# Peptides against a protein of PDB entry 5K2M: the designs that were tried, part 65

Target 1, 273 residues: chain A of PDB entry 5K2M
Amino acid sequence: MRIGITYTVLRREEMAIKERAGEFGEVVMLHEDDLLFPGNYDLDVVIIRNVSHFKALYTARLFESEGIPTVNSSRLIFEAGDKLFATLRLAGKVPVPEWKAALSEGGALRVPDSLGYPLVSKPVFGSWGRLLAKVNDRDSLEAVLEHRKWMKNPLYGIHYFQEFVEKPGRDIRSYVIGGEFVGAIYRYSNHWITNTARGGKAEPCSDPEVEELSVKAWEAFGEGALAIDIFESEKGLLVNEVNPNMEFKNAARVTGADMAGKLVEYAVEVAKT

## One batch from the design tools (peptide; made by RFdiffusion4, then SolubleMPNN)

Design b2_p14_2_s2 (from b2_p14_2, 6 letters changed)
Fold by OpenDDE base, seed 1:
Structure b2_p14_2_s2 (fold): chain B 273 residues (1-273), chain A 14 residues (1-14)
Amino acid sequence: as target 1 above (273 residues)
Amino acid sequence: MEFVERYPKSYKVY
């Protein structure tokens, strides 16, 4: 078996994936600079680890066009990696925070009529809490919308909002690969953005309700490897977002779960179908 | 605003 691994930077995750993949066959490391299409790739499967959502999406689709399956698939990356599209999948299966989407400033200015204040403004793409804004009032909403007008990417004109969820100083990140729950962590922060990439601490989460909800959230997509972000709210557990290009270094460290191994095993399974 | 990737292309780790 020949396993490709596409990457932007060799992180702990990519190193672990490479190591585990070596147990199943030949590993071909493919930096973004090495990717040219169409190409004559002799690979049975490709694990997509490009940092950019869009680069990951297009890389997956390009390999698929050559008959090479990817983990994750371009379909999954597309649907799960966009916060709005992910919400559309999730909302039919699991509890999600109340949300609104608007396609204009005029529409966005009416969002508080439904969600109230405070609300959270999110870009539909991006990671590590980039361009998240807690919007406490009308003046803040107008400021966010004004700034969006000056952003060159047209996707910033897609306005996605959620209710502000009061969290107990933490959120949950779980991992589901091929429909199997692999593990979960608490992410602690004194900031309303609890992402560990912003200085949060990670601890193991062992909660049967989290496990069940995580599997149901994965079933909304029905394939691949997903990290699932869950809020503990007064309304119960809410699935906030999913990530088809997961970081798992902290989760693997604190839980001891072989997330890299599970990802490779799933990729090998995909290669055999 | 330029979408700055958190990891610039220059970090090719061999």
Scores: peptide ipSAE 0.014, ipTM 0.491, DockQ to the pose 0.094
Fold by OpenDDE base, seed 5:
Structure b2_p14_2_s2 (fold): chain B 273 residues (1-273), chain A 14 residues (1-14)
Amino acid sequence: as target 1 above (273 residues)
Amino acid sequence: MEFVERYPKSYKVY
């Protein structure tokens, strides 16, 4: 078996994936600079680890066009990596924060009539809490909309809003790979954005409700490897978002779960399908 | 294909 791994930056995750993939066959590391299409790639499966959502999406689709399956698939990257598309999948299966989407400034200005204040403005793409805004009032909403108008990417004209969820100083990140719950962590932060990339402490999360909800959230997509962000709210557990390009170094360290191994095992299964 | 290990000196977190 020949396992490709595409990457932008060799992180701890990519190193772990490489190491574990070596137990199953020949590993071919493919930096973005090495990729040229169409190409004659002799690979049974490709693990997609490009940092950019769009680079990952297009890389996956390009390999699929050569008849090579990818983990994650271009379909999953597309649907899970867009916050609105992910919400559309999730909302029919699991509890999610209340949300609204608007396709114009005029539509966006009516969102508070439904969600109230405070609300959260999210871009449909992007990671690490980029361009998340807590919108406390009308003036703040107008400011966010005004700024979006002058952003060059047309995707910023898609206005996705969520209710502001008051969290207990933490959120949950769980991992589901091939439908199997692999593990979960609490991410602690005094900021309303709890991303561990901003210096938050991680601790193991052992909660059967989290496990059940995480699997159900994965089932909304039905394939691949997902990190799942869950909020603890007054309404109970809410699935906030999913990530098809998951970072797991902190979760693997804290839980002891072999996330890299599970990802490789799943990729090997995909290769045999 | 040639394997190139790329460890950036710094990774910008956005």
Scores: peptide ipSAE 0.019, ipTM 0.527, DockQ to the pose 0.448
Fold by OpenDDE base, seed 3:
Structure b2_p14_2_s2 (fold): chain B 273 residues (1-273), chain A 14 residues (1-14)
Amino acid sequence: as target 1 above (273 residues)
Amino acid sequence: MEFVERYPKSYKVY
C-alpha cells in the first residue's frame, strides 16, 4: 500500500501520521510545492493535511479526479469546513447554538430582532477564532457590517451570526474518526474565545454525554475524521462547529489516545473500498 | 526517496 500525506508545514500531527502510516506501507510525503495536476500519482489513498481550508478542499478534489480517495474527502471538507454549511448539517441531528444567516447588510441589521444581543459574528471560513466579534449593541453591529463591506473576499458578504453562549470558562473538543469516538478534552481560557492555540490549557474530558453527542454530530456528515467543538451551556451541550482538518497534538498528549494511528487505520480502510 | 526536511517543524499559530 502507498499512502500519500499532503502538508503545508510538518507539525507534530503530520510527524505522528507519517510514523504510523509507515507501519501500513510506503509513505509519500507531498508538500504543497510538489502538487501539480493533472499528475501520475501512484497512491492508494491520500491523507489531506494542508493548513488552508481551500487548499485542502482543492487538493482533495484534484486527487479524487484521478481516482485516488482522500481522507478527508472533498465533499466532507466542503460541508464541514464552512461554518454555515456545517451548521445546516448539524442542526438537523444535534443541538446547536441559535443562528441566523443574512446575505445583505439590510438583512443583517434585522438579525437582532430574532437572536437579540449579545451576538457573535463569524466568517463562514477561517480558524483559531479569527474575525470573531462579540456584538453587544446596534452600534457594534453597524461597525462590523461596515468593515465587512470593505473586505475583498466575497465570502465576507455572507453574514453568519450565532447567539452568544455563556461558557464555564472552557469548551470541549472531541474527536470522531470513521464513526468511532477517540477522545475529548476541555480547553480552558479566561477569554470568551477558548481555543488552546491562543494559550489555553487542555485537560481530559471523560463524559458519556459528550461521547454520545460527538458520534451523533459525526453522523450528520457520515464519513471521515472530525474534530467537534462543543459548548457547555445553560441549555445543555451545544455543538458549535466541526473541523475536517483537525489539530490533535494537545488532545493526544492529554488523553493518551492514538489519534494519528486511528486516522491512518481509517485511511487504510478507505483505500480498500 | 530520502525525505529531506526542507520545511519548518512547527507552524506558528496566531
Scores: peptide ipSAE 0.016, ipTM 0.490, DockQ to the pose 0.375
Fold by OpenDDE base, seed 4:
Structure b2_p14_2_s2 (fold): chain B 273 residues (1-273), chain A 14 residues (1-14)
Amino acid sequence: as target 1 above (273 residues)
Amino acid sequence: MEFVERYPKSYKVY
């Protein structure tokens, strides 16, 4: 078994994946600088750990074009890594926050007619709460829309909005790999953005409802390794988003779950199919 | 520049 691992930065996750992959065969670490295509790669599977969503997506697709399966697949990265596309998948299977999408400023200005205020403006791509805006009023909406016009990436012209969900000072991040629930954590923050990457605390989450919902959310995509962000709301649990390029160092530390091992095991399974 | 030590391109854990 020859396992490729693509990466931008060697993080704790990549080190753990590397270590566990070594138990299953030869590990080939592939920094982004090493990636040229076509490349005649001799690999049975590639674990995609590029930090950039787009780099991960294209890397996966490029390996797939050479007949090498990837974890995650380019399909999964594409659908799960876009917040709007992910919402489209999720909304058919699990409860999600109310959402609207608009393709123009004029359309976006009508979103409050449906969602009210406050609402959350999200880019369809991006991590760590980048460019999330709590939009409390019309003036704030206009400002967000104006700023988006001047952003170079055309995807910023895709306006994705959610209702603002009042959370109990935390959210839930769960992990599902190959359809198996691996673990979950609470992420605590006094800010409405509860991402632990911004200094939040993590604690284990042991809730059967979270486990069930997480698996159902994964089933909306039907493959791969996903981190799933879940909100506790007055309406019950809501699946906010999924991440096909998951960070798990905090979750692994807090839960003791072998997330790296589970990811490698799944990659080995994918290689054998 | 954080010198991320480039791990060898290929290695086997035995």
Scores: peptide ipSAE 0.008, ipTM 0.466, DockQ to the pose 0.090; fails the geometry check

Design b2_p14_2_s4 (from b2_p14_2, 5 letters changed)
Fold by OpenDDE base, seed 2:
Structure b2_p14_2_s4 (fold): chain B 273 residues (1-273), chain A 14 residues (1-14)
Amino acid sequence: as target 1 above (273 residues)
Amino acid sequence: MEFKEKFPKSYKVF
């Protein structure tokens, strides 16, 4: 078996995936600079670890066009890596924060009529809480909308809003790979944006409700490896977003779960189907 | 050595 691993940066995750993949076959590390298509790659499966959502999406689709399966698939990356598209999948299966989408400024200005204030403005793409805004009032909404007009990427013209969820100074990140719950962590932060990549502490989360909800959230997509961001709210557990390009170094460290091994095992399964 | 130079810790991937 020949296992490709595409990457932008050799992080702890990519190193762990490489190490575990070596137990199952030959490992081919493919930096973004090595990727030229069509390339006639001799690989049984490719683990997609590109940092950019769009690079990961296109890389997956390019390998699939050569008949090489990917983990995650281009379909999953597309559906899960867009916050709005992910919400559309999740909303039919699990509790999610209340949300609205608008396709114009005039539409976006009516979002408070439905959701009230405070709101969270999100770009449909992007990681690490980039361009998240807490919108407390009309003036803040107008400012966010004005700034979006001048953003070069047309996807910034897609106005996605959630209700602001009060969190107990933490959120939950769970991991589901191939439909198996692998583990979960609490991510602590004094900021309303909880993310361990921004210096938050991580602790193990052992909660059967989190496990059940995480599996249900994964079933909304039905394939691949997902990190799932869950909020503890006054309304109960809410699935906020999913990530098909998951970081797991902190979760693996604090839970002891072999997330890299589970990802490789799933990729080996995908290669055999 | 070259790889750490191409991607500073502040690398914003879009």
Scores: peptide ipSAE 0.000, ipTM 0.413, DockQ to the pose 0.159
Fold by OpenDDE base, seed 3:
Structure b2_p14_2_s4 (fold): chain B 273 residues (1-273), chain A 14 residues (1-14)
Amino acid sequence: as target 1 above (273 residues)
Amino acid sequence: MEFKEKFPKSYKVF
């Protein structure tokens, strides 16, 4: 068994994945600077750990074009890594926050007629709560739309909105790998954007409803390794988003779950298929 | 191949 690991930065996650992969076979660490295609890669599977969504997507598709399976697949990265495409999958299987998409400024200005205020404006791509805006009124909406108009990336012209969900000063991050629930954490924050990357505390989440909902959210995609973001709301549990390029250092530390081992075990299963 | 710890030249996280 020869296991590739593509990466941008050696984080605690990539170090743990490397260590566990060494128990199953030869490990080939592949930095982004080492990736040229077409190439003659002698690998049974590649674990994709590139930090950029687009780099991860293209890296996965390039290995797949050479007959090498990837974890995650380019299909999963494409569908799960875009917030709108992920919402389209999730909305058919699990409760999600109310959402609207608009393809123009004139369309976006009508979103409040259906969702009301407050709104959350999200880019369809990006991590760590970048370019999230709480929109309380029309003047704020017009300002967000004006700023988006001057952003050069055409994906900023895809207007994705959610209802604003009042949360109990926390959210839930769960992990499902190969259809198995691996663990979950509460992420605490005094800000409406709950993210542990911004200095939030993490605690174990042991809730059977979270486990069941997390597996159902994974089944909307039906493959790979996903981190799942869940809100506790007045309407019950809502699946907000999924991440096909998960950070898990805080979750592994807090829960004691072997997330790196489970990811490697799944990659070895994919290599045998 | 010797594992050379390479650091990314640019942190463009899109």
Scores: peptide ipSAE 0.012, ipTM 0.400, DockQ to the pose 0.370
Fold by OpenDDE base, seed 1:
Structure b2_p14_2_s4 (fold): chain B 273 residues (1-273), chain A 14 residues (1-14)
Amino acid sequence: as target 1 above (273 residues)
Amino acid sequence: MEFKEKFPKSYKVF
């Protein structure tokens, strides 16, 4: 078996995936600079670890066009990596924060009529809480919308909003790979944006309700490896977002779960189908 | 930590 691993940067995750993949066959490390298409790739499966959502999406689709399966698939990356498209999948299966989408400034200005204040403005793409805004009032909403007009990427003209969820100074990140719950962590933060990438502490989460909800959230997509972000709210557990290009170094360290091994095992299964 | 600090220029470690 020949396992490709595409990457932008060799992180702890990519190193662990490489090491574990070496137990199943030959490992071919493919930096973004090495990716030219069409190409003569002799690979049974490719694990997609490009940092950019769009680079990951296009890389997966390019390998699939050559008959090489990817983990994750371009379909999963597309649907799970867009916050609005992910919400459309999730909302039919699991509790999600109340949300609105608007396609114009005039539409966006009416979002508070449904969600009230405070609300959260999100770009449909992006990671680590980039361009998240807590919008407390009309003046703040107008400011966010004004800034979006000057952003060159047309996807910033897609206005996605959620209710502001009051959280107990933490959120949950769970991991589901091939439909199996692998583990979960609490992410602590003194800021309303909870992210371990912003200096938050991680602790293990052992909660059967989190496990059940995480599997149901994965079933909304029905394939691949997902990190799932869950809020503890006054309404109960809410699935906020999913990530088809998950960071797991902190979760693996804290839980002791072999997330890299589970990802490789799933990629080997995909290669055999 | 800015995105640039998290992903310093990936030198290909040969």
Scores: peptide ipSAE 0.006, ipTM 0.377, DockQ to the pose 0.072
Fold by OpenDDE base, seed 5:
Structure b2_p14_2_s4 (fold): chain B 273 residues (1-273), chain A 14 residues (1-14)
Amino acid sequence: as target 1 above (273 residues)
Amino acid sequence: MEFKEKFPKSYKVF
């Protein structure tokens, strides 16, 4: 078996994936600078670890065009990596924060009529809580919308909003790979954005309700490896978002779960189908 | 570790 690993930066995750993939076959590390298509690649599967969502999506689709399966698939990266498309999958299967989408400024200005304030404005793409805004009032909404007009990417014209969820100074990140729950962590932060990339502490989460909800959230997509962000709210557990390009270094360290091994095992299964 | 510490300023996300 020949296992490709595409990457932008050799992180601890990519090093762990490389190490574990070596137990199953030959490992071919593929930096973004080495990728040319069509390339006639001799690979049984490719693990996609490009940092950019769009580069990951296109890389996956390019390998798939050569008959090489990818983990994650271009379909999963597309659907899970867009917050609105992910919400559309999730909302039919699991509790999610109340949300609205608007396709114009005039539509966006009516969102508070149904959700009230405070709101959270989210771009449909992006990571690490970039361009998240807590919108407390009309003036703040107008300011966010005004700034979006001057952003060059047309995807910033897709207005996605959630209710503001009051959280107990933490959120949950779980990991589901091939339908198996692998582990979960609490992410602590004094800020309403709990992302560990902003200096949050991580602790193990052992909660059967989190495990069950995480599997159900994965089943909304039905394939691949997902990190799942869950809120503890007064309404119970809410699935906030999923990530098809997961960072797991902190979660693997804190839980002791073999996330890299589970990802490789799943990629080997995908290669055999 | 802040985003800036994880990814050098020269890191193009796009």
Scores: peptide ipSAE 0.006, ipTM 0.400, DockQ to the pose 0.058

Design b2_p14_3_s1 (from b2_p14_3, 11 letters changed)
Fold by OpenDDE base, seed 2:
Structure b2_p14_3_s1 (fold): chain B 273 residues (1-273), chain A 14 residues (1-14)
Amino acid sequence: as target 1 above (273 residues)
Amino acid sequence: DELELKKLLEKLLE
């Protein structure tokens, strides 16, 4: 078994994946600078750990074009890594925050007629709460829309909005790999954006409802390894988003779950299919 | 430094 691991930066996650992969076969670390296509890669599977969503997507697709399966697949990265496309998959399977999409400023200005204020503006791509805006009123909406006009990437012209969900100072990050629930954590923050990358505390989450919901959310996609962001709302649990390129160092540390091992085991299964 | 890593990651995601 020859296992490739693509990466941008050697994080704790990549080091753990490398270590666990070594138990199953030969490990080939592939920095972004090492990737050239077409290539003659002698690999049975590639674990995609590029930091950039788009680099991860294209890397996966390029390996697949050479007959090498990837974890995650380019299909999963594409659908799960886009907040709108992910919502479209999730909405038919699990509870999600109320949302609207608009394709113009004129359309976006009508979103409050259905969602009300406050609402959250999200780009369809990006991580770590980047460019999330809590929109409390018309003036704030106009400001967000004005700023979007000056952004170079045309994807910023896709206006995705959610209801503002009041959270109990935390959210839930769960992990499902190959359809198996691996673990979950609470992420605490004093800010409405609950991301541990901003200095939040993580604690283990042991809730059967979270486990069940997480598996159902994964089933909306039907493959791969996903981190799932869940809100605790007055309406119950809501699946906010999924991440096909998950960070898990905090979750692994706090829960003791072998996230890296489970990911590698799944990659080995994919390689054998 | 986790902050430096975050800053680096943010830069790489631009």
Scores: peptide ipSAE 0.014, ipTM 0.498, DockQ to the pose 0.074; fails the geometry check
Fold by OpenDDE base, seed 3:
Structure b2_p14_3_s1 (fold): chain B 273 residues (1-273), chain A 14 residues (1-14)
Amino acid sequence: as target 1 above (273 residues)
Amino acid sequence: DELELKKLLEKLLE
């Protein structure tokens, strides 16, 4: 068994994946600078750990074009890594925050007619709560839309909105790999954006409802390794987003779950299919 | 930009 691991930065996650992969076969570390296509790669499977969503997507598709399966697949990265495309998959299977999408400023200005205020403006791509805006009124909406006009990437012209969800000072991040629930954590923050990357505390989450909902959310995609972000709302649990390029160092530390091992085991299964 | 993302990641890893 020859296992490739693509990466941008060697993080704790990539080190753990490398270590566990070594128990199953030969490990080939592939930095982004090492990747040229078409190439002659002698690999049975590639674990995709590129930080950029787009680099991860294209890397996966390029290996697949050479007959090498990837974890995650380019299909999963494409559908799960875009907030709008992920919502389209999730909305038919699990509870999600109310949402609207608009393709123009004129369309976006009508979103409050259905969602009301406050609402949240999100880019369809990006991580760590970047460019999230809580929009409390018409003036704030106009300001957000004005700023979007001057953003260079045309994807910023895709206007994705959610209802503002009141949270109990925390959110939940769960992990599902190959359809198996691996673990979950609470992420605490004093800010409405509860991302642990901004200095939040993490604690174990042991809730059967979270486990069930997480598996159902994974089933909306039907493959791969996903981190799932869940809100505790007045309406119950809501699946906010999924991440096909998950960070798990805090979750592994807090829960004791062998997330790196589970990811490698799944990659080995994919290689044998 | 890739460079900005790398810098952001480095800050998050500190």
Scores: peptide ipSAE 0.014, ipTM 0.514, DockQ to the pose 0.097
Fold by OpenDDE base, seed 1:
Structure b2_p14_3_s1 (fold): chain B 273 residues (1-273), chain A 14 residues (1-14)
Amino acid sequence: as target 1 above (273 residues)
Amino acid sequence: DELELKKLLEKLLE
């Protein structure tokens, strides 16, 4: 078996995936600079680890066009990696924060009529809490919308909003691969944006309700490897978002779960189908 | 965006 691994930066995750993949066959590391298409690649499966959502999406689709399956698939990356499209999948299966989408400034200005204040403005794409804004009032909403007008990428003109969820100083990140719950962590932060990339501490989460909800969230997509972000709210557990290009170094360290191994095992299964 | 991403990655890899 020949396993490709595409990557932007060789992180701890990519190193672990490479190591585990070597137990199943020949590993071909493919940096972004190595990716030219059409390329006549001789691979049974490709694990997509490009950092950029769009680079990951297009890389997956390009390999698929050559008959090579990818983990994750381009379909999954597309649907799960867009916050709005992910919400559309999730909302039919699991509890999610109340949300609104607007396609203009005029539409966005009416969002508080439904969600109230405070609300959260999110870009439909992006990671590490970039361009997240807690909007407490009309003046803040107008400021966010004004700044968005001057952003070059037209996708910033797609306005996605959620209710502000009061969290107990933490959120939950769980991992589901091939429909199997692998593990979960609490991420602690004094800031309303809970992200370990911004200095949050991680602790193991062992909660049967989290496990059940995580699997149901994965079933909304029905394939691949997903990290799932869950809020603890007064309304109960809410699935905030999913990530088809998961970071797991902190979760693996804290839980001891073999996330890299599970990902490789799933990729091997995909290669055989 | 790519430059910001690189800077962020550098910080995360430290």
Scores: peptide ipSAE 0.014, ipTM 0.501, DockQ to the pose 0.096
Fold by OpenDDE base, seed 5:
Structure b2_p14_3_s1 (fold): chain B 273 residues (1-273), chain A 14 residues (1-14)
Amino acid sequence: as target 1 above (273 residues)
Amino acid sequence: DELELKKLLEKLLE
């Protein structure tokens, strides 16, 4: 078994994945600078750990074009890594925050007619709560839309909105790999954006409802390794988003779950298929 | 700059 690991930066996650992969076979670390295509790669599977969503997507697709399966697949990275496409998958399987999508400023200005205020404006791509805006009124909506006009990436012209969900000072991040629930954490923050990358505290989450919901959310995609962000709302648990390029160092530390091992085991299974 | 982004990510991950 030859296991490739693509990476941008050697994080704690990549080090843990490398270590665990060594128990199953030969490990080939592939920095982004090492990647040229078409290539002659002798690998049974590649674990994709590129930091950039788009670099991860293209790297996965390039290996797949050479007959080498990837974890995650380019399909999963594409669908799960886009907030709107992920919502389309999730909405048919699990409770999600109420959402609207608009393809123009004129369409976006009508979103409050359905969602009301406050609402949340999200780009369809990005991580760590970048360009999330809590929109409290019409003036704020107009300002967000005006700023989007001047952004260079055309994807910022895709307007994705959610209802604002009042949370109890925390959210939940769960992990499902190959359909198996691996663990979950609470992320605490006094800010409405509770991402641990912004200084939030993590604690273990042991809730059977979270486990069940997380597996159902994963089943909406049907493959791979996903981090799942869940809100505790007055309406119950809501699946907010998923991440096909998960960070798990804090979750692994807090829960003691072998996230890296589970990811490698799944990659080995994929290689054998 | 890619290097700056990497450094920023490293800081965020500390």
Scores: peptide ipSAE 0.015, ipTM 0.513, DockQ to the pose 0.143; fails the geometry check

